Peptides against a protein of PDB entry 3V4O. Designs and how they scored, part 230

Target 1, 234 residues: chain A of PDB entry 3V4O
Amino acid sequence: DQPLAKDKVALLIGNMNYREHPKLKAPLVDVYELTNLLRQLDFKVVSLLDLTEYEMRNAVDEFLLLLDKGVYGLLYYAGHGYENFGNSFMVPVDAPNPYRSENCLCVQNILKLMQEKETGLNVFLLDMCRKRNDYDDTIPILDALKVTANIVFGYATCQGAEAFEIQHSGLANGIFMKFLKDRLLEDKKITVLLDEVAEDMGKCHLTKGKQALEIRSSLSEKRALTDPIQGTEY

## One batch from the design tools (peptide; made by RFdiffusion4, then SolubleMPNN)

Design b2_p30_8_s2 (from b2_p30_8, 12 letters changed)
Fold by OpenDDE base, seed 1:
Structure b2_p30_8_s2 (fold): chain B 234 residues (1-234), chain A 30 residues (1-30)
Amino acid sequence: as target 1 above (234 residues)
Amino acid sequence: SLEERIEKLKEEVEKNPVFSDKLQSYSPDL
């Protein structure tokens, strides 16, 4: 009855040192902390910082090559981003100002490709702003997603809202990671885990009315990040 | 290599343990 993963693979991207946009601080620590946690969960983790468009595309391609039937795939992104018409765009560090969809990576396109791999679980943790980019008039026509019932989106912020980092003494954690890290190792269905993270964020006076976690899921099985890998001792 | 970049990330994080009280938007330019 315990769900099993064939393997568990995560790609973590933190973009901070933008060439044409404000620099960020939190992604550095957030990626590191998440890397350590996911490794404790037996994920194979690829963690990268400050990726150009070319590097991001290559990283995603390499990530996809690691995915296969029954594999748990997790994509984490921290950096600048936007959302147009329900499509989330991750902004590379070399993106122009203003950036457009052609300069960015569409998360939903990555999801489509992950679905083609017949993954056991697809988790997206997006720590980026979700404001509309008025400079991008492109309406992406995406192919219909397959009904795989194994998709979980954790948006660090609501649609149309901003994601924040906490700055203290020159150091910063993203708000999302601050709360996520406290629960990530819990043996719970991933949507339940994220719901608890959302509640924790909602109780914080710093984030109340400013940032709220949004969970979008079609997950029909009780899958957790703690699920054991097939053929391993558990 | 990816491994080298990960190690570099670890070193950078160890140098800068993060605790903060001020919220900063990730995308102030939008």
Scores: peptide ipSAE 0.065, ipTM 0.544, DockQ to the pose 0.429; fails the geometry check
Fold by OpenDDE base, seed 3:
Structure b2_p30_8_s2 (fold): chain B 234 residues (1-234), chain A 30 residues (1-30)
Amino acid sequence: as target 1 above (234 residues)
Amino acid sequence: SLEERIEKLKEEVEKNPVFSDKLQSYSPDL
């Protein structure tokens, strides 16, 4: 039988205008493009730019409240980030220099909360650096994702700053979004779709060896972003 | 143009800062 979503909700966050860190350009365009694509997939989309720590925490908390049994959720973040000992952190625009874990949002903590929601599908996409933060000595506490959580985690990473953004029509776009936009509307299992995006990134001369997409999944069902919402016409 | 469309998005974000209420309004049947 065709899987059905109870509802479809998405939160997109793009941080660009950092107070104490280099400004970015790609998140603006990437959030815009992803918003338009997700709306075509019948997602209810909230897009936010340049969030402080308080605003980011509030936005994520409110998003988590929308996640429930059978709901399809998508959380996207583009901005600065770092990874220490397997813990990934999203950096708010008001983070100090240097930033520490107490100033940032821990991805693994959010994933832990997501797995408790019994969602039909939960997609978390990160477009941020995985660079080590030498000023953060936080000891990692990692929990494994539940097999039944139906979570798909995509982590787009760059080895260097030069591979993070590309110029397109005079505007800077993220490399991840460049490839994701070409496949996002395909009626395929989401893990298959993202694997194909990863392969495209690996074959392209612009991104080969410079940018990669890591996929982690606890999805045990055939779920696609194209799955219809329950009670709607097919 | 794409630039104009991006500026429109920025304006929409600025006009609607109360995002928490918007999030909760999306799924009234949940």
Scores: peptide ipSAE 0.018, ipTM 0.486, DockQ to the pose 0.039
Fold by OpenDDE base, seed 2:
Structure b2_p30_8_s2 (fold): chain B 234 residues (1-234), chain A 30 residues (1-30)
Amino acid sequence: as target 1 above (234 residues)
Amino acid sequence: SLEERIEKLKEEVEKNPVFSDKLQSYSPDL
């Protein structure tokens, strides 16, 4: 039987106009395109651009309020970021240089909070660099995650690597989004879908040896972004 | 404020299964 979602909610954050870090271009288009795609998948989508730390925290808090038991939660982030000790940190536009964990949002902390909402599916799509931040010596003491078996991480790049954007004709798209958008509407288990995206990215000459999608998942059920919302007949 | 913008979006999310393609929020500082 096809799993059903109680509801489907997505928070999309694109940070481009950093104060103390290189500006990005891709997040604008990527957030826009992903918004449109997720809406086609009947996600309720909140899309925000260029968020400060305070704004990002508020956005996440509000996103969490939209989550409930059996709800599919998707968090997309495009912007600067880093990864220390397996923890992913999203960098707000007002983050100092160098930034530290206290200036950033830890994705795993968000996941923990999502788990507390008893969500049906937790999807993180992180289009950010994943290099270690040597200026952050803090080892986040994260509480052990619950074994919910409903977690999917799509990292636009592998650990320790960078995410790239392609500028063409004045428009810039992230590499990850370039390939993700072609498959996102497919009725496939989300991990299978992302694996296919990874293969597509791997075949691209532009990204070969530069950027590779990493999938981390604990998903015991055949959950897809196309899963219908319970009680809705389309 | 961002909070007000988010609240507005939340209200729309609650009312509508699908948002308008035009519904997007930006940082108030930009």
Scores: peptide ipSAE 0.022, ipTM 0.515, DockQ to the pose 0.034; fails the geometry check
Fold by OpenDDE base, seed 5:
Order: sequence, then structure tokens, then C-alpha cells
Structure b2_p30_8_s2 (fold): chain B 234 residues (1-234), chain A 30 residues (1-30)
Amino acid sequence: as target 1 above (234 residues)
Amino acid sequence: SLEERIEKLKEEVEKNPVFSDKLQSYSPDL
């Protein structure tokens, strides 16, 4: 049987206009394009730009309220970030320099909360740097994640690497979104889809040796972003 | 229902000046 989603909800966050950090450009275009694509996939999409810590926390809280049993949840983030001890941190635009975990949102904490909602699928697409933040010595004590077998992480970069945006004079996608957008609408298991995106990135001379997609998943079912919503014959 | 919660969220976002100024888009079905 084809997996069905009870509903499909996405929160997209693009942070660009940092107060104390380099400004970014790609998140604007990336969020817009991904919004349009996810809408075509019948996702209910909330897209926000340039969020402060307070705003980000509230956005995540509200996003979580939209999740329920069997709902597909997708979180996309484009902006500054870091990874310490396997924990991914999204950096709000008002984060200090240097920032610490207390100033940022931990993705794994969000995942934990999503798991509590008994979601049908949890997809995280993180277009951020994954370098270690040497100014943050905090070891987050994360509660053990439940084994829900419905989690997919798409990291725009490999561990310890930087995410790149194409610095052209005009608006351009980040590297990850450039390749993701070409395949996102395909009716494939999400891990297969992302694997193909990874291959595309790897074949591109511009990205070869610079940025590689990392996929982490515990997805035991053939779930796709194209899966129809229960009660709707889409 | 989930739909009701989404509608409530929309209302809250619209009423919240912080989020309203930052809101880029909602899905058309919202």
C-alpha cells in the first residue's frame, strides 16, 4: 500500500540579515523556491525570513502545533549554523558574536518534539554550515531519540564543512537548493531522492570537493514527499 | 482539527506584529 500522510506541513526558515555575522543572500531565493515546490506537493507551508531567536522559537512552537499523528513534517533551514557533537544548531539573526547553543535552536531537540507528535515522516533539510563552534563548549544533554524509523536528514554539507552560496551579482540559489529543486517533485522515496541529489552535486565541477550532501536516515517505509494526503485523491 | 489549528496559527501570525513582518508566505490552502 502506498503510504498516506494525514497531512503535510513544512516550516521554512531563511536567515540572511544577521546583525553580528556575515549577511547571506541565497536563503531568500532558496526559501521562495522551496515554498513553491512544497506547495506543489500539497504541503502546508509556513515560510519565514530573518528570524530572531524569539521569533524562531515561536515559529518552531507553532509548527509543532501543526503536527499530529501521521502528519509529514518538514523543516528547512537556510542560514548560519554549526554542529557540535552531532547536534545541529540554527543561528538566529540576532545571535551574538560569538554565539552559543543558548542563543541557537537545536535541530535534534525539535526532532524530539516532532517524534512526540507521532508524525508519519520527519524531514530536515539543513542548508547551513556544519563546522564546529569552538566558542561553544556546551555538551547538550539530549534525551535519547525514539526509534520511530521515520526520520530523514538532508545536510547540505558534510560534517565539518561549510555551506556555500553562489556569489553572483544577482540572486542565486545555494548549492544545495540548486540541485534539490530539480528533483524535489519526483515521486521517489525521500532518501532515494536525496541520494540522487547528492550524486548530482558530486558530478558538478563547481561543487566537487567543496560541498557534499550528507543523508542521515532511519526511514523504514517507502515514504515520499509526493505521498497523497489521506482523504484526498491527489 | 489540524485545519483548525492551522487557521488559528494564521490568525495568530497575522495578529503578531513580529511574525507578520517576517512572514514570507503561507501555502494557498492555509
Scores: peptide ipSAE 0.021, ipTM 0.526, DockQ to the pose 0.029; fails the geometry check

Design b2_p30_8_s3 (from b2_p30_8, 12 letters changed)
Fold by OpenDDE base, seed 4:
Parts: structure tokens; C-alpha cells; sequence
Structure b2_p30_8_s3 (fold): chain B 234 residues (1-234), chain A 30 residues (1-30)
């Protein structure tokens, strides 16, 4: 009685070359490696780098058009970000300094739109800092989410914490992707998989006391990234 | 190289619709 996906679609965004903010390096490699892994899982993957606000919004809109009833949707973001009042904001490369909510994309708003598509699974993997942005006091008014019980958030960091990358080796993974990539292909419920990634991160002396994965989920079914697509013979 | 491939993809994305058929054609090579 294995769950089936109608289709599997992923949007991966890596922002590195910010105009008004510190440049990053890890998103390039992280997006690439995740792309390859998700393709092995039969995801239709769109991978994009260094998106402006306009481009990010367009990418999300197009991504949403690919979602439908029973489709698995995965959004990965690596870049600058912040969290205010429980809302996560992805920062485009052309965001001003300081950036504010009107310059950024709210993840929870995207989730709301994904729910309208009656997706089978919604996965968000956010490799960004989650510190409060003191320069933005806007409280977003979001529509109430539906009770779909098909939502998984993997935050690369705890609330209020920072995400890290290693730069001593040139092109290297961020800390989150370093551990995620080792388990992503495992045939496990996505929340179980992420929990194991969290344990791996916790055992690493490099990340101890610095970065910890946070998982937030409302997932009532045993959904896995390895779930076959409906109509595909296995 | 990885950088070159992604730079090319980035340029294509900037020049074309985000989810155009052309963009999708690069997906298998990435």
C-alpha cells in the first residue's frame, strides 16, 4: 500500500552573487548536487541561480503551474534569508540593504498557494539564516492554511540561528547539504529521513553548538521522495 | 565545469521563460 505521486516537481534556487549583501559560495554546489539526486528520484527539476526578485517570483509562479492534485512539490532554497514572526523570507540577489518583506519571497505564502493545488506532498528545504530582521517590522497577513497534513519543512538551522558554509576548500557544500545528500535517496518517510540527517549533523563536532536542523511537519501519510509516480511500472 | 554549466543555464533562464521547453531541455544534462 505504497503511496503514489501523480508527478514529482522540484524548484531549486541558489542565490550567491548578491549585489548589496555578502556573497555566498555553497549554493552553487548544493543546488547542483541536489539536482542530480532529485533527478535520480524521477523529479522534474528546475534549478536556478542568482535570481532577482522578479525572476524568483516568476519561477515560483511557473513552479506552481506544474503542481496539481497528487503531485509532489519540493522547494529548495539556498541563500540569504530571515525569519520574522514565524514567516521565512527568501532574499533575492537584487534585494536592497537592508532588505524588507516587500523585497523578499515569503515561504508560507508559497505554501498556501501550493495547498490550493491539492498536492500530494509539499516539501520545503530552506538553507538560509533564520535570524530576525530588525529592519523589517512588517507583519504579513496570510490566509489561513488548509489542513492538508502533507507538509514538511526542513530548516537548515534552528529558529534565530545561522546557516554556515565551508570556504576553505573552494567549492564546497553548505553544512545542511553535506549531510542531506548522503541520505536523500533512502526509501524512507521524508520526516524520518530528515530526522536522520538531523542526527548526523548533531554528531558532527564541526556543527555541534553551531548549526542544527529543525524539522516542522504535518504529514499523516508515509510519503517518501522515493515514492513512484502513478502509471510508472516498478 | 560546474560553474560554466550553471552560468550557461543562468543565462538561458534570463533570456527565456523560466519553465520554457528550452529550459527543460537542459535539465537532463545538469
Amino acid sequence: as target 1 above (234 residues)
Amino acid sequence: SLEERYKKLEEEVKANPVFSDKLQSYSPEL
Scores: peptide ipSAE 0.029, ipTM 0.544, DockQ to the pose 0.040
Fold by OpenDDE base, seed 5:
Structure b2_p30_8_s3 (fold): chain B 234 residues (1-234), chain A 30 residues (1-30)
Amino acid sequence: as target 1 above (234 residues)
Amino acid sequence: SLEERYKKLEEEVKANPVFSDKLQSYSPEL
C-alpha cells in the first residue's frame, strides 16, 4: 500500500552572516531552492536565516513540537559546523571565536529527540564542514539510534573550510544542493534518492575528492518525500 | 484534527517575534 504521511513539515536554516567567523553565500540560494522544491512536495516549510544560538535552539524546539506519529519531518542546515569524536555541531551566527560545544547545537542530541517522536519519516540534512575543533574538548556519550526511529541523516561535507559553490542555471548553489535539486522530486525511497545524489557527486570531476555525502539511516520502511498526505486527493 | 494542530503550530512558529526578521518566504517554481 502507498505510504501516507500524517503531515509534512520542514525547517530550513541557513547561516551566512557570522559575527566572528567567515561569511558564507551559498546558504541563501540553497535554502531558497530547497524551499521551493519542498513546497512542491506539499511540505509546510519554515525557512530561517542567520540565527543566533537562542534563535536556533528555539527553532529546533518548535520544529520538534511539529513532529509526531506518522509525520514526515525534514530539517536542513547550511552553515559553519564542526565534528569532534563523532559529534557534529551546528554553529550559530553569534558563536564566539573560538566556539565550543556550549555555544553550538549538537546534531546527535537533536537526532536523539527526533527518535522519540515516532515519525513516519525524519530527514536531517547537513551542509557544513566536518573539521575538528581543537578548542572543544567535550566528549559526549552518544546513544545509538532506535531501530524504529525512521531517521535518514545526510551529511554533505568538504575537507576545506571554504564553502564550495558551483554556478548552475545562472545561480550559484552549494555543491550538495546542485545535485540534490535535480533528484529531490523523484518518487523514490529517500535513501535510494540520496544514494544517487552521492553517486552523482562522486562522478563529477568538480566534486570528486572535494565533497562527499554520507548517509546514515534507520529507515526500514519504504518512504519517499513524494508520499501523499493522508486525506489529500490525487 | 492533526492537520489543524500542525498548521496552528506552524503559524505560531512563523508568528514568533524571535523569527519575524529571520523568516524567509519564497514562491515555489511550479
Scores: peptide ipSAE 0.286, ipTM 0.728, DockQ to the pose 0.028
Fold by OpenDDE base, seed 2:
Structure b2_p30_8_s3 (fold): chain B 234 residues (1-234), chain A 30 residues (1-30)
Amino acid sequence: as target 1 above (234 residues)
Amino acid sequence: SLEERYKKLEEEVKANPVFSDKLQSYSPEL
């Protein structure tokens, strides 16, 4: 039987205009493109750009309140980030230089909160670097994600600024979005879809060795972004 | 309801000076 979503909600965050770090361009277009696609998939989408630490924390908190049993949630972030010893951090636009974990949002902490919501599907997509931050020595011990959490975590890593953006049809997307947008509307299990995106990235000469997609999943069910919202089926 | 919560969030984001300038509204492209 086709799975049904109780509802579909998405929060998209694109950070570009950093105060103390290099400015980015792709998040603007990527958030725009993803917003359009998710709306076609009947997601309720909130899109925010250039969030401070306070704003990001608030936005994520509000998003978490939308998550509930059977809900399909999607959280997307494009911007600067870092990873230290398996802990990933999203960098707000007002983060100092150097930034530390106290200035950033821990992805794994958000994932922990997401897993408590009993969502039908929860997708967390990151388009940020995974470089080590030598100025942050914080090594939190984090619990493993629950097997029943139905969480799919996609981490698109750019190796450099040149690999972050690609021009396509007059638009300059991030590389991840370039490939994601071609498949996002497909009626496929989300992990299969993302795996295909990863393969596409690997085949492209523009992205080969420059950007990769890591997928982590606790999804044990066939769930797709195309799954209809309960009560709206024909 | 989830619909009500979403609408509330949208309204809060639009009304909140913290987010009002950060909120992006896009017309879906086909």
Scores: peptide ipSAE 0.319, ipTM 0.803, DockQ to the pose 0.031
Fold by OpenDDE base, seed 3:
Structure b2_p30_8_s3 (fold): chain B 234 residues (1-234), chain A 30 residues (1-30)
Amino acid sequence: as target 1 above (234 residues)
Amino acid sequence: SLEERYKKLEEEVKANPVFSDKLQSYSPEL
């Protein structure tokens, strides 16, 4: 029997116009493309740009309230970020220079909250840098994902967003979104789909050895973004 | 325009709307 979603919800965040850090351009186009694709997959999509720390925390909190038993959730972030000892942080546009963990949103903390929601599927996609922040003294606390959490985490490493923009169909996408958009509508298990995206990135001469997609999952069931919503006829 | 739509959505979220109701408005028609 084909798995069913109770509902499908997505929050997309693109940070570009930083106050104290280099400005980005790709997140605008990438968020737009992903929004259109997710709507074709019957997701309810909220897309937000240039969020302050307060606004990002509020948006994530509201998104978490939408997650419930059997719901398919997708959280996407494109912008500046950093990683210290396995802890990843999303950087708001009003973050100081240098930024610290107190100014940023911890990905692992969000994942921990997601796993308590008993979702049918939860996908978290990051398109940001993984550079170490020498000004962050946060001690890493790593919790393993629950086996039954049905969480899929994708981390696309970006080294300088401007250097990895590709003009396609009049739009300039980031590298990750370029390959993701070609496969996102395929009726495949989400981990298989993302693995194929990773392979495509690895085969491309433009990205080989420069950008990679890391995939972590606790998904033991065959779940796809194309799974129908319960009560809907297709 | 797309830019106007995003701006409107951002403003609505900033105004603390019922998030689920706002998401429902963007659900595709069957």
Scores: peptide ipSAE 0.031, ipTM 0.653, DockQ to the pose 0.027

Design b2_p30_8_s4 (from b2_p30_8, 11 letters changed)
Fold by OpenDDE base, seed 2:
Structure b2_p30_8_s4 (fold): chain B 234 residues (1-234), chain A 30 residues (1-30)
Amino acid sequence: as target 1 above (234 residues)
Amino acid sequence: SLEERYEKLKEEVEKNPVFSDKLQSYSPDL
């Protein structure tokens, strides 16, 4: 039987204009493209750019309130980030230099909160680096994602993203979005879809050795972003 | 309802000075 979503909601965050860190360009275009694609998939989308710590925390909190039993949620972040001892952090535009965990949003904490929502599907996509922050000594021990959480976590890592953006004239998609946008509307299980995106990235000479997509999933059902919303005709 | 919460979020984002300038013009209307 065709899986059904109770509803579909997405929060897209693109941070570019950092106060104390290198500015980015790709998030603007990537958020725009992803917004349009998700709208075609009947997602209710909130798209925000250049969020401070306060704004990011509030946005994520409000997004979490939209998640409920059977809901399809998608959280996308593009911007600066770091990873220390298995914990990933999204960096707000007002983060100091150096930034620390108290200035940033912990991805694993958000994932933990997501797993409590009994969503039909929850997709968390990160387009940020995984470099270590030597100025952060936070080592929290977090539980693994629950099998019943139906969470798909995609981590697109790009070493030297700023350098790549500079090599291209004008505003262009980030590498991850370049490949994601070609497949996002396909009626496929989301993990299969993302795996194909990862393969496409691996075959591209421009991406090979520069960017990879890591996929982690607790999804035990055949769920797709194309799944219809309950009460709608399809 | 979920719809009400979504609309509330959009309203808060639009009206809140913290978010008003951050909401993208291409975000769908509720």
Scores: peptide ipSAE 0.061, ipTM 0.668, DockQ to the pose 0.031; fails the geometry check
Fold by OpenDDE base, seed 4:
Structure b2_p30_8_s4 (fold): chain B 234 residues (1-234), chain A 30 residues (1-30)
Amino acid sequence: as target 1 above (234 residues)
Amino acid sequence: SLEERYEKLKEEVEKNPVFSDKLQSYSPDL
């Protein structure tokens, strides 16, 4: 009855030191903390900071090579981003100003490739701004996704909104990670876990009306980040 | 195997100075 993962792999990307865009601070701490938490969950974690377009594409390619049938894949991104026509774009540190889709990585394209690997679970945690980029009029034609019912998106903000950093300290978390880290180790279905994070964000006076977590999922099984790896004995 | 792929990734990361430096800060097990 308990779902099992063949393995668990995570790619964490934090972009802060942009060349042509405002620098960020939170990704440094957020990636670090998330790395430690995911390791406690027996994820194989690759964490990278300040990636150029080439480096990001290469990192994603390598990440995809780790995926296989039944593997849990988690992609976390913290940095600048935008959303056009339901497509999320991660912005590399060397992206021009203004950036366009050709300079960025489309999350939905990555999802498509993950589905081809027949993964057991696909989790995307996107801690980025989701405003429309008016300088990008490209409408990507994406291939139809397979009906795998194993997809979870956690957007740090609702569509069209901004992701915020806590600025009261030099090593502050992003708002999303502040709440996510408190629950990430809980043995709960991932969508339930994220829902609780959303509630926590909504109850906080600092975030209420400013930032709200959006969960978009198609998950038919009770899969959790705590699910044991097949063949492991505890 | 998954383990083989993981080891291969580690090798590739280690060969790339940019990735190696960035990875080691957060993923010492790689």
Scores: peptide ipSAE 0.058, ipTM 0.664, DockQ to the pose 0.030
Fold by OpenDDE base, seed 3:
Structure b2_p30_8_s4 (fold): chain B 234 residues (1-234), chain A 30 residues (1-30)
Amino acid sequence: as target 1 above (234 residues)
Amino acid sequence: SLEERYEKLKEEVEKNPVFSDKLQSYSPDL
């Protein structure tokens, strides 16, 4: 009686080499390791780095076309971002300084489009800043997610805080991926898995009171990333 | 089909040589 996925698709975006904003390093390693893990979970993965506004919009649009009834979708973004009045925005590498909502991709708008696809599971993970942008006066009009949307949204930083990166010699993971990679292959309900990741982050002396994982979910079924694709079940 | 739509996404990525090189580094089976 285990749930089945019609198919599994993932889009991973890591923005690092910003033109008008501080450069990042963690997204490179994090996208690489997440790609490897998702492939072990039989996801079809597209990984992209350093996307312009046009490229990001195009990539997200094409990803949305992959979502359909019973499909498992995962969207991951690592890079700069901001949050104003409950609206979260992903920042493309060609965004001006200061950037505005017109230069960025609204997370809530993407979530709204995802819920219309009748997916078996839709996971959206963000590793970006949640600081307020004083140069954006956009007033949000947000609709609640549908109860039957089966969407899990993870935000890997505190509201109003800068994202933390641990710089090490060589290539090192961001804080969120450091903990996520240890649990991602576990056969558990995705919300339980992410809750355990959140607990691990909370217990670590390096992240306690700094970096946190916020989980929002409309998932009412026991769905896991380990669920087999239809036709490949044992 | 799902396969056709997936191929379209890959094609968009491959249009940029920089993305093509990076895609291969992350996803050798694509």
Scores: peptide ipSAE 0.177, ipTM 0.733, DockQ to the pose 0.032; fails the geometry check
Fold by OpenDDE base, seed 5:
Structure b2_p30_8_s4 (fold): chain B 234 residues (1-234), chain A 30 residues (1-30)
Amino acid sequence: as target 1 above (234 residues)
Amino acid sequence: SLEERYEKLKEEVEKNPVFSDKLQSYSPDL
């Protein structure tokens, strides 16, 4: 009765050193710490920093090659981004100013490709700004997603809000990762885990009224990041 | 196997000049 993953694969992308946009700091530490945590959960992790559009597309393609039926796939992104018409866009470091959808990677498109792999679980953790890009009025026409009940989105911000960094002495986590890292190893359904992270963020004076986690899920099974990999000792 | 594909892909990514300098920052064995 214990749900099993055929395997666990994660792609982590942290973009900081933008050419035409404000530089960020938190993604460096956040990607590093999340990498270590996911490895403890037996994820196969690929972590990359400061990717151009070309590199990001290649990274996603390589990530998709690691996915197969029953595999748990996790995509984490920290960097600049935007959301237009319910579609989330990750901004590469070489994106122009202003950038448009053609310069960025659409998360929902990646999800579509993940669904084609018949994955057991699809988790997206997006630590990026979700404001609308007023310089891009293009409505992307995406193919309809398959009806699957195995999708979880963790948006570090509510719709139309910004992601924040903690800028005190030394390198520190972004706000989302600060709370996520405390719970990530818990053996709980992933949506329950994220709900608890959201509550922690809501109780913190630093975060209250500034940044809120939004969870969107179709997950109908009790699946956790701690689920054992099929064929391994557990 | 999926494991074999992963190991092969890791090697290819590490050898790819596009990612070489970026992978070495804190994950030398990835």
Scores: peptide ipSAE 0.160, ipTM 0.681, DockQ to the pose 0.030

